# Designs tried in a protein design run: peptides against a protein of PDB entry 5OOQ. Part 37

Target 1, 227 residues: chain A of PDB entry 5OOQ
Amino acid sequence: YREDVRQVVTHPANALSFLQPGRLVEISVNGKDNYGWGAVVDFAKRINKRNPSAVYTDHESYIVNVVVNTMYIDSPVNLLKPFNPTLPEGIRPAEEGEKSICAVIPITLDSIKSIGNLRLYMPKDIRASGQKETVGKSLREVNRRFPDGIPVLDPVKNMKIEDEDFLKLMKKIDVLNTKLSSNPLTNSMRLEELYGKYSRKHDLHEDMKQLKRKISESQAVIQLDDL

## One batch from the design tools (peptide; made by RFdiffusion4, then SolubleMPNN)

Design b1_p12_4_s3 (from b1_p12_4, 6 letters changed)
Fold by OpenDDE base, seed 2:
Structure b1_p12_4_s3 (fold): chain B 227 residues (1-227), chain A 12 residues (1-12)
Amino acid sequence: as target 1 above (227 residues)
Amino acid sequence: MILPYEDASDLR
């Protein structure tokens, strides 16, 4: 059930509107590399320049750049490529007793475990010297203030996911949490129907984003002509 | 100490 909720929450139709710069997200890469809470830098639609016809799943169709403060110090961070979610070998979180550093890593939506209620104040240029470390300090401060965990967005109250099947799922989870009983099999089939609805919503969101970009680009061109 | 974060629970 938790995975089912995660799939809905991290779907582009729901997640992208909350991936503002500084948004806290909990990161798990490939289901094994837990970086903990990081801060969103930006995101972009995944484009394969070598294969423009490449079809990605919804959860793999966007790349999110995130600042983490848990990167193993000896990780080959210099090999990280912007907007390439395929991380080089040796890129991993620090284990217990190991030193960590701040890094910007590109992840897919599928690598988001949770979306937090909090947003950090982000520097304008995260690539500038020392800026990642500033974000790292902010992350440490947040973790210090929330020892029981960073508050997670409520899918219904905060994210306004009002799909009936999803609401039923959430109610079942609440009942199960109360009764300590889980039956995961019945909910997976309903998720596919939910994804179909979310896909349509996503298309509208992307259209709006593209329109805003075109407007911004047009305005920038006009300003350049006036100079 | 200025909080390095804000509550963005309602921000979209």
Scores: peptide ipSAE 0.449, ipTM 0.911, DockQ to the pose 0.497
Fold by OpenDDE base, seed 1:
Structure b1_p12_4_s3 (fold): chain B 227 residues (1-227), chain A 12 residues (1-12)
Amino acid sequence: as target 1 above (227 residues)
Amino acid sequence: MILPYEDASDLR
């Protein structure tokens, strides 16, 4: 259900209006590489110059450039290509005991775990020498001020997602957080209807398949943890 | 100290 909310929140129709320069976003790449909170530099529609007919899912159709301060120091950051979300091998966050550096990484909307209610004051030219480190200092200061976590945008109050099916989903999540017993399949069908309002039908079908797969995988993990 | 951030909870 958290993944279902994340899918709605990170959909282009909802997320892009909040991806201003300096917006804080929580970043998880490929479901494994947690960079923590980073700051948005900019975003652009994903264009495949080699295959202009390439169709991306809604969540993969935009590239967001973000500053992170958790990049492993020995990561091959020089191999990073602007607006290429396919990260080179060895690009990863620092683990416990490892040193980190600031880097700008291109991510998809699918790599956004949460959108924060805070926005950093960004340098005019983030690619200039020392500017990433300035953002890194600001990120450290924010993390220091919010030891319990950076406040997340409220999907209803702040993002004004007023879709009835989404509100029902949120209520179900609240109930499930109190009672583990509701059937995820019913919520998946409602997510399909929600996605249908934000995206054209064709893009939705692939996103729905991916969402169903992710829900199934998440359920399998939860069942494994409960075993 | 000037805060390096602002509250951006509202769409401005």
Scores: peptide ipSAE 0.449, ipTM 0.908, DockQ to the pose 0.606
Fold by OpenDDE base, seed 3:
Structure b1_p12_4_s3 (fold): chain B 227 residues (1-227), chain A 12 residues (1-12)
Amino acid sequence: as target 1 above (227 residues)
Amino acid sequence: MILPYEDASDLR
């Protein structure tokens, strides 16, 4: 059920509106590599230049660039490619006793464990020398101030996920946390229905984003012609 | 000390 909630929360229709620069997200890559809390730099729709017809799942259809301060120091960070979520071999978080560095890594929505209610003030150019380390210091300060963990967005109150099936799922989780009766099959069917609804919302969101880009590009062209 | 973060719990 926690995974079911995570899938709904991290769906593009819900997550993208909260992935502003500096948004804190908890990162787990491939379900194994836990980087802890990182800060969002930006996100983009996943484009395969080699196979433009490639269809990705909703959770794999976007790439999120995040700053982490837990990268193992000897990781081959120079091999990281922007917007390529397939991380090179040796890219991993530091283990206990190992030294860590700050890095920007590209992840999918599926690698987001949770979305925090906090947003860092981000430097203008994260790629400039020393800027990642500044974010790393901010992350350390946040962790120091929240020893019990960074507050997570409430899916209903904060994210305003008002879908009836989701609310029923949440209620069921609350009841099940009390009564330990799980039927995985019933939950799967409801998730499919939810994903169908969210897919439609995602399409609308992408259309709006494309429209905003076209408007911005048109305005930029007009400003260039006036110069 | 200015906090390096803000509360962004509400969708603005």
Scores: peptide ipSAE 0.455, ipTM 0.912, DockQ to the pose 0.420
Fold by OpenDDE base, seed 4:
Structure b1_p12_4_s3 (fold): chain B 227 residues (1-227), chain A 12 residues (1-12)
Amino acid sequence: as target 1 above (227 residues)
Amino acid sequence: MILPYEDASDLR
């Protein structure tokens, strides 16, 4: 169901109107390379100069240029071709412990995991020296301010997707989420966690009481020997 | 501190 929602949200008819410069988007390339949240630079219709008759799917028919701050530092970013969403080998996000850099990458709509409700103030010329790094700083600041995650656009309220089938899908998801939240197993796991915390606190309290008793007993024995 | 971002939830 999440994928179904993503397909609707990232469809050109819905997504393009929200891909203004600075729009935050969550990026996953080929379902594997998670760059996290990036900022939209621009977008254009995909044109194959070598094969003008090439037909792309709706989700592959546009190229979105995005600034990411999670590019692996040793990625061959110089091999990136403008408006070519086929990324060279070695273009990947930094893993844990690796250094990252800011880069502009061309992606398809299919590589958008979610569209954020926030828009960065973008430099006029993102290709100028130091401008990508400025956007990178802004991205870090946003992530700092939203430790629980960047807010995602509501497909119905914000994007005004009024398709009847989509609305039915959303209702189904809401029902499922309600059922999941009311599931006794979820409540049981939470109760077990709370009980575990309580038990540990109780154990520490009892240990402290026992220690105090031992100290008191030892003091009493010393007093008896001094007598 | 000036926010480097704006709420664009209603921007159509």
Scores: peptide ipSAE 0.428, ipTM 0.905, DockQ to the pose 0.487

Design b1_p12_4_s4 (from b1_p12_4, 5 letters changed)
Fold by OpenDDE base, seed 3:
Structure b1_p12_4_s4 (fold): chain B 227 residues (1-227), chain A 12 residues (1-12)
Amino acid sequence: as target 1 above (227 residues)
Amino acid sequence: MILPYEDASFER
């Protein structure tokens, strides 16, 4: 059920509006590499230049660049490519007793464990020397202030996920947190229905974004003709 | 001390 909630929360139709620069997100890559809380730099729709016809799942269709302060110091960070979520071998978080550094890593939405209710003030140029370390200091300060963990966005109150099936899921989770006995099959069907609804919402969002871009481009062209 | 973060619990 927690995974079902995570799938809904991290769906593009819900998550993208909260992935502003500086947004805190909890990161787990491939379910094994826990980087802890990082800060969003930017995100973009995943484009495969080699296979433009590639279809990605909703959770793999966007790449989010995040600053982490838990990268193992001997990781081959120079091999990291922006907007390539396939991480080179040896890219991992530091273990206990190992030294860590700040790095920008590209992740998919599926690598987001939770979305925080806090946003860092980000440097204008994160790629400039020392800027990642500044974000790293800010992350340490946040962790110091929230020893019990960084507050997570409430899916209903903060994210305004008002889907009836999701609300029913949340109620069931609340009931199941009190009673463990619900059948996994019923939850899968509801999740599929939710994904269908969110996919449609995402399509509308992308259409609106494209329309806004076209309007902005048209206005820019008109301004150039007046010059 | 200026906090390096802001509350972003609600979409603006």
Scores: peptide ipSAE 0.395, ipTM 0.903, DockQ to the pose 0.416
Fold by OpenDDE base, seed 1:
Structure b1_p12_4_s4 (fold): chain B 227 residues (1-227), chain A 12 residues (1-12)
Amino acid sequence: as target 1 above (227 residues)
Amino acid sequence: MILPYEDASFER
């Protein structure tokens, strides 16, 4: 059920509007590499230049660049490619007793464990010397201020997810935190229905975004022609 | 210098 909530929360239709620069996100890559809380730099739609016809899942269709302060110091960070979520071998968080450094890593939405209800004021150029380290210090300070954990966005109150099936899911989770109710099939069907609704919403949102971009581009061209 | 942070709950 927690995973079901995560799937809904991290779906592009819900998550993208909360991935502003400086947004805190909890990062787990490939289910094993836990970087802890990082700060969003930016995001972009995933484009495969080698295979333009590549179809990605909804949760893999966007790349989010995040600053982490938990990168293992001897990780080959120089091999990181912007907007390539396939991380080189050896890119991992520092283990206990290991030294860590700050790094910008590209992740998918599927690598977001949770979205925080906090946002840092990000430097204008995160790639400039010392800027990622400044963000790293801010992340440490935030963690110090929230020893019990960084507050997570409320899917209903903050994210305004008003889908009836999702609300039912949330209610069930609240109830199931006491008793696992026996109908996994109905829950899976509802999840699929929810996923379908969000996918459709996302498609519409992307279409609108593309249309707005085309309008803006056309207006820019018109302005150039009128000069 | 530590960058300030804000609670996103107040922005919506």
Scores: peptide ipSAE 0.036, ipTM 0.696, DockQ to the pose 0.468
Fold by OpenDDE base, seed 2:
Structure b1_p12_4_s4 (fold): chain B 227 residues (1-227), chain A 12 residues (1-12)
Amino acid sequence: as target 1 above (227 residues)
Amino acid sequence: MILPYEDASFER
């Protein structure tokens, strides 16, 4: 059930509007590499220049750049490629007793475990010397302030996910948390129906975003002509 | 600086 909720929350139709610069997200890469809470730098639609016809799943169709402060110090961070979520070998979180450093890593939406209800103030140029370390200090301070965990966005109250099937899922989870009776099988079939609805919403959102971009580009061109 | 973000979706 938690995974089902995560799939809905991290779907582009729901997640992208909450991935503003500085948004805290909990990161798990490939289901094994837990980086903990990081801060969003930006995101972009995944484009494969080598294979423009590549079709990605919804959860793999966007790349999110995040600052983490848990990168293993001896990780080959110099091999990281912007907007390439396929991380080089040796890129991993520091284990207990190991030293960590700050890094910007590209992840997919599928690598987001949760979205926090907090935002950090982000430097204008995160790639400038010392800026990612500043964010790293802020992340440590947040973790200090929230020893019981960083507050997570409420999918219904905060994210306003109002899909009936999702609400039913949330109600079931609430009941199950109360009654400890898990019947996981019934919820997976409804998830596909939910994704179909979210996909349509996403298409509209992307169309609107593209339109806003075109307007912005047009305004930029007008400003260039007035110069 | 930690800012509590009230979830205004950018769609507004």
Scores: peptide ipSAE 0.044, ipTM 0.756, DockQ to the pose 0.158
Fold by OpenDDE base, seed 4:
Structure b1_p12_4_s4 (fold): chain B 227 residues (1-227), chain A 12 residues (1-12)
Amino acid sequence: as target 1 above (227 residues)
Amino acid sequence: MILPYEDASFER
């Protein structure tokens, strides 16, 4: 269901109006490369100059340029091509213990995990020396201020997605979340009750075994005395 | 400290 929501939110009809310069977006490329929160620079309709007749899916039909501050330092960022979302080999986020740098990467809408409710103040020329690092500092500051995570746009309240099927989806998610939140408590209580019952049953079983042994021992002694 | 960001929750 979360993926279904993401598909609706990141659809061009909904997302593009929120992709202003500085808009925070959470980035996951190819479902594996998590860059975290980045800032939108701009976006454009995807055009294949080599194949003008190329048809892209809705989620692949736009390219969004984003500043990230989590690029692995040794990534071949010089091989990045503007408006080419097919990233060169070796372009990846820094892992734990690795150094990161700021970079501008082109992504598709499909690489947006979440759209934040915050927008950074962006430099006029992000390509100028030091400007992407300025954005990187701003990203760090935002992350510092929101240790529990950057607030995400509400699809209904903020984005005004009023599609009936989508609203139905959201209601289903809410019901499931309510059930899931109630289940851990009920499961823990049930587990304690089950463990309590199991413990009692085990104790009774051991008591019965001990009683049977005592009876058998007593019968054996009686038979020896009758001999 | 001036915030490097703004709330854009309702900005279209």
Scores: peptide ipSAE 0.393, ipTM 0.897, DockQ to the pose 0.603

Design b1_p12_5_s1 (from b1_p12_5, 5 letters changed)
Fold by OpenDDE base, seed 2:
Structure b1_p12_5_s1 (fold): chain B 227 residues (1-227), chain A 12 residues (1-12)
Amino acid sequence: as target 1 above (227 residues)
Amino acid sequence: MILPYEDASDER
């Protein structure tokens, strides 16, 4: 059930509107590498320049750049490529007793475990020297203030996910958290129906975003002609 | 100490 909720929450139709710069997200890469809570830098639609016809799943169709403060110090961070979610070998979180550093890593939506209620104040240029470390300090301060965990967005109250099947799922989870007994198989089939609805909403959102970009580009061209 | 974060629970 938790995975089912995660799939809905991290779907582009729901997640993208909450991935503002500084948004806290909990990161798990490939279900193995837990980086903990990081801060969103930006996101972009995944474009394969080598294969423009590549079809990605909804959860793999966007790349989110995040600052983490848990990168293993000896990780080959210099090999990280912006907007490439395929991380080089040796890129991993620090284990217990290992030293960590701050890094910006590109992840897919599928690598988001949860989306937090909190947003950090982000520096304007995260790539500037020392700026990642500043974000790292902020992350440490947040973790210090929330020892029981960073507050997670409520999918219904905060994210306004109002799909009936999702609401039923959430109610079941609430009942299960109280009773520990319901069958996960019935919920997976309902998620596919939910994804069909979210896909349509996503298409509208992307169309609107593309339109806004075209307007901004047109305005930029007009300003260049006036110079 | 200025909080390095804000509550963005309702920010879309």
Scores: peptide ipSAE 0.422, ipTM 0.907, DockQ to the pose 0.497; fails the geometry check
Fold by OpenDDE base, seed 4:
Structure b1_p12_5_s1 (fold): chain B 227 residues (1-227), chain A 12 residues (1-12)
Amino acid sequence: as target 1 above (227 residues)
Amino acid sequence: MILPYEDASDER
């Protein structure tokens, strides 16, 4: 269901109006390379100069240029081609313990995981020296201010997606989330604490039962010797 | 401190 929502939100009919310069978007390339939150520079319709008759899916039909601050420092960023979403080998986010740099990467709409409520103030010329780093500082500041995560656009309230099937999907998700939250298994961490206490009580109760049996057996043996 | 961002939740 989350993927279904993402497909609707990232559809050109819905997403493009929110891809203003500085718009924060959460980026996952090919479902594996998570760059985190980046800032939109611009977008354009995907044009294949080599094959003008190329048909793209709706989600692949636009290229979004985004600034990320999580690019691995040794990534071959110089091989990045403007408006080419096919990233060169070695273009990846930095892993834990690796150094990162700011980069502008071209992505498709399909690589947008979420669209944020926030928009950064963008430099006029992002390609100028030091401008990407300025955006990178702004991204770090946003992440610092939102430790629980950057707020995501509400598809209905903010994006005003009024499609009936989508609204039904959202209602279904809400019902499921309510059921999951009400499910005693989410209380299973409390149940594990309670079961930990109950297991300790049960273990103590079994130990007491065993002790009582041993006492009873010892008393029975003493009565046999007095006989 | 001037916020480097704005709330654009209503911006279309």
Scores: peptide ipSAE 0.413, ipTM 0.901, DockQ to the pose 0.577; fails the geometry check
Fold by OpenDDE base, seed 3:
Parts: C-alpha cells; sequence; structure tokens
Structure b1_p12_5_s1 (fold): chain B 227 residues (1-227), chain A 12 residues (1-12)
C-alpha cells in the first residue's frame, strides 16, 4: 500500500508540479541505492535520440536532475551524462565510514521515494565550481534542523490529490494500518484506474507546457525583431 | 541567520 501511494504521488500528473528548483526529494535509485534527501535542479521529458519511438512508462518518461551530498567520493561522476538516468557502474552513495561528495545525478520519477515540504534556495548556475557544495551545505543544515526527518508533502492536503479512488486507498491504508486483511489484487485494479485518470491529466499538462514554451519562444522572437 | 530553505508545502 505504501508503494501504491508512492506510485500515485510520483506519477507525472501529480509530481511534476512540485518539482520546482530546490524542492527536496528523497532518492532511492533502483530500490537499492539510497542517496537520502536531495534538491531538484530541473526536469525534462525523456527523449531517446536513438529511438524516438521509444515508449516509456509514466514514471520513466521524465528525467529529474537532483543534487545529492551523499555520492561516494571515488564514484566515476565524470561519466554521468545529463538526461541519462542509466547511471554508470560505480555510481553509488557513500557507505558508513566512506567520504562523500556533492553531485548532480539524473533520476527517473520512479527513483523518488518522497517529496518534501521544503524548497532550497538554489544557485543560478549549479554547474559552476563550488555551487553543488553550496547546495550540499544547505542540505546538511536542513538535516540538522530536522533530526526526525524532513516533512513529507501530504498527498491530500498539500498535493490536493482529490481522486475518489485514491482517497479510498488512503482510507483503506489507514484502516489496514489498523487491519492487515485486504487482498493486493483489488488494489492493483484501482491503481490501474487511477493511472488511466492521471495519464489524461498528464497529457493536458504536457500540452500546457508546450503551449507555454511556444508563447515564450514567440515572445523571444518578437524581442529579437525589436533589436 | 537566513534559512537556506522555505516552506513550499502549498506551492504548486
Amino acid sequence: as target 1 above (227 residues)
Amino acid sequence: MILPYEDASDER
């Protein structure tokens, strides 16, 4: 059930509106590599230049660039490619007793464990020397101030996920946290219905984003003609 | 000290 909630929360139709620069997200790559809380730099729709016809799942259809301060120091960070969520071998978080560094890593929405309430003030150019380390200091300060963990967005109150099936799921989780008896198969069918609704909302969001880009591009062209 | 973060719980 927690995974079902995570799937809904991290769906593009819900998550993308909260992935502003500096948004804190808890990162787990491939369900194994826990980087802890990182800060969002930006996100983009996943485009396969080699196979433009590649269809990704909703959770794999976007790439989120995040600053982490838990990268193992000897990780081959120079092999990281922007907008490639397939991380090179040896890219991992530091273990206990190992030294860590700040890095920007590309992840999918599926690698987001939680979305936080907090947003960091981000440097203008995160790629400039020392800027990642500045974000790393901010992350350390946040962790110091929230020893019990960073506050997570409430899916209903904060994210305003008002889907009736989701609300029923949340209520069931609350009931099941009190009673362990519900069959996983009935939850999967409702999740599929939720995904169908969110897919439609996602299409609308992409259309709006494309429209905003076209408007911005048109305005930029008008400003160039006035020069 | 200015906090390096803000509460963005209501920011969409």
Scores: peptide ipSAE 0.426, ipTM 0.909, DockQ to the pose 0.484
Fold by OpenDDE base, seed 1:
Structure b1_p12_5_s1 (fold): chain B 227 residues (1-227), chain A 12 residues (1-12)
Amino acid sequence: as target 1 above (227 residues)
Amino acid sequence: MILPYEDASDER
């Protein structure tokens, strides 16, 4: 369910209006590389110059440039290409005990785990010497001030996502979270996988309808197992 | 100290 919410929140129709310079976003690349909270520099529509006919999924159709302060120090950051979300081998976050540096990385919307309530004051030219480090200091200060985590945008209250299917999804998630106190992760992962499959084929509205059906099916299965 | 951030919860 968290992934279903994430898919809706990170859809271009909802996310792009909140990706202003300095917006804090939580970043996970390829489902394994967690960079934590970074700051948005800018975004652009993904254009394949080699294959102009390339069709991307909604979540892969935009590139977001973000400043992170968790890049492994020995990562080949010089091989990073602006507006290329395919990261070179060795680009990864620092592990425990490793040193980190600030870097600007291009990511897709699919690599956004959460969108924060907070926006940093950004330098005018982030690519200038020392500017990434300034943002890195600001990120450290934010993390220090919010030890329990950076506040996340409320999809309904803040993002004003008023889609009926989404609201129904949220209600179902709340019900399931209440009932599935023992295994919330398994159902959320399944919903996430399903939503990821649908987001590639259908508009957000159709994806939400199908996700809602799958949630209902999952609830029915759980009820059958409880019978 | 001026906060390096602002609350942008209402900013679209």
Scores: peptide ipSAE 0.418, ipTM 0.902, DockQ to the pose 0.608; fails the geometry check

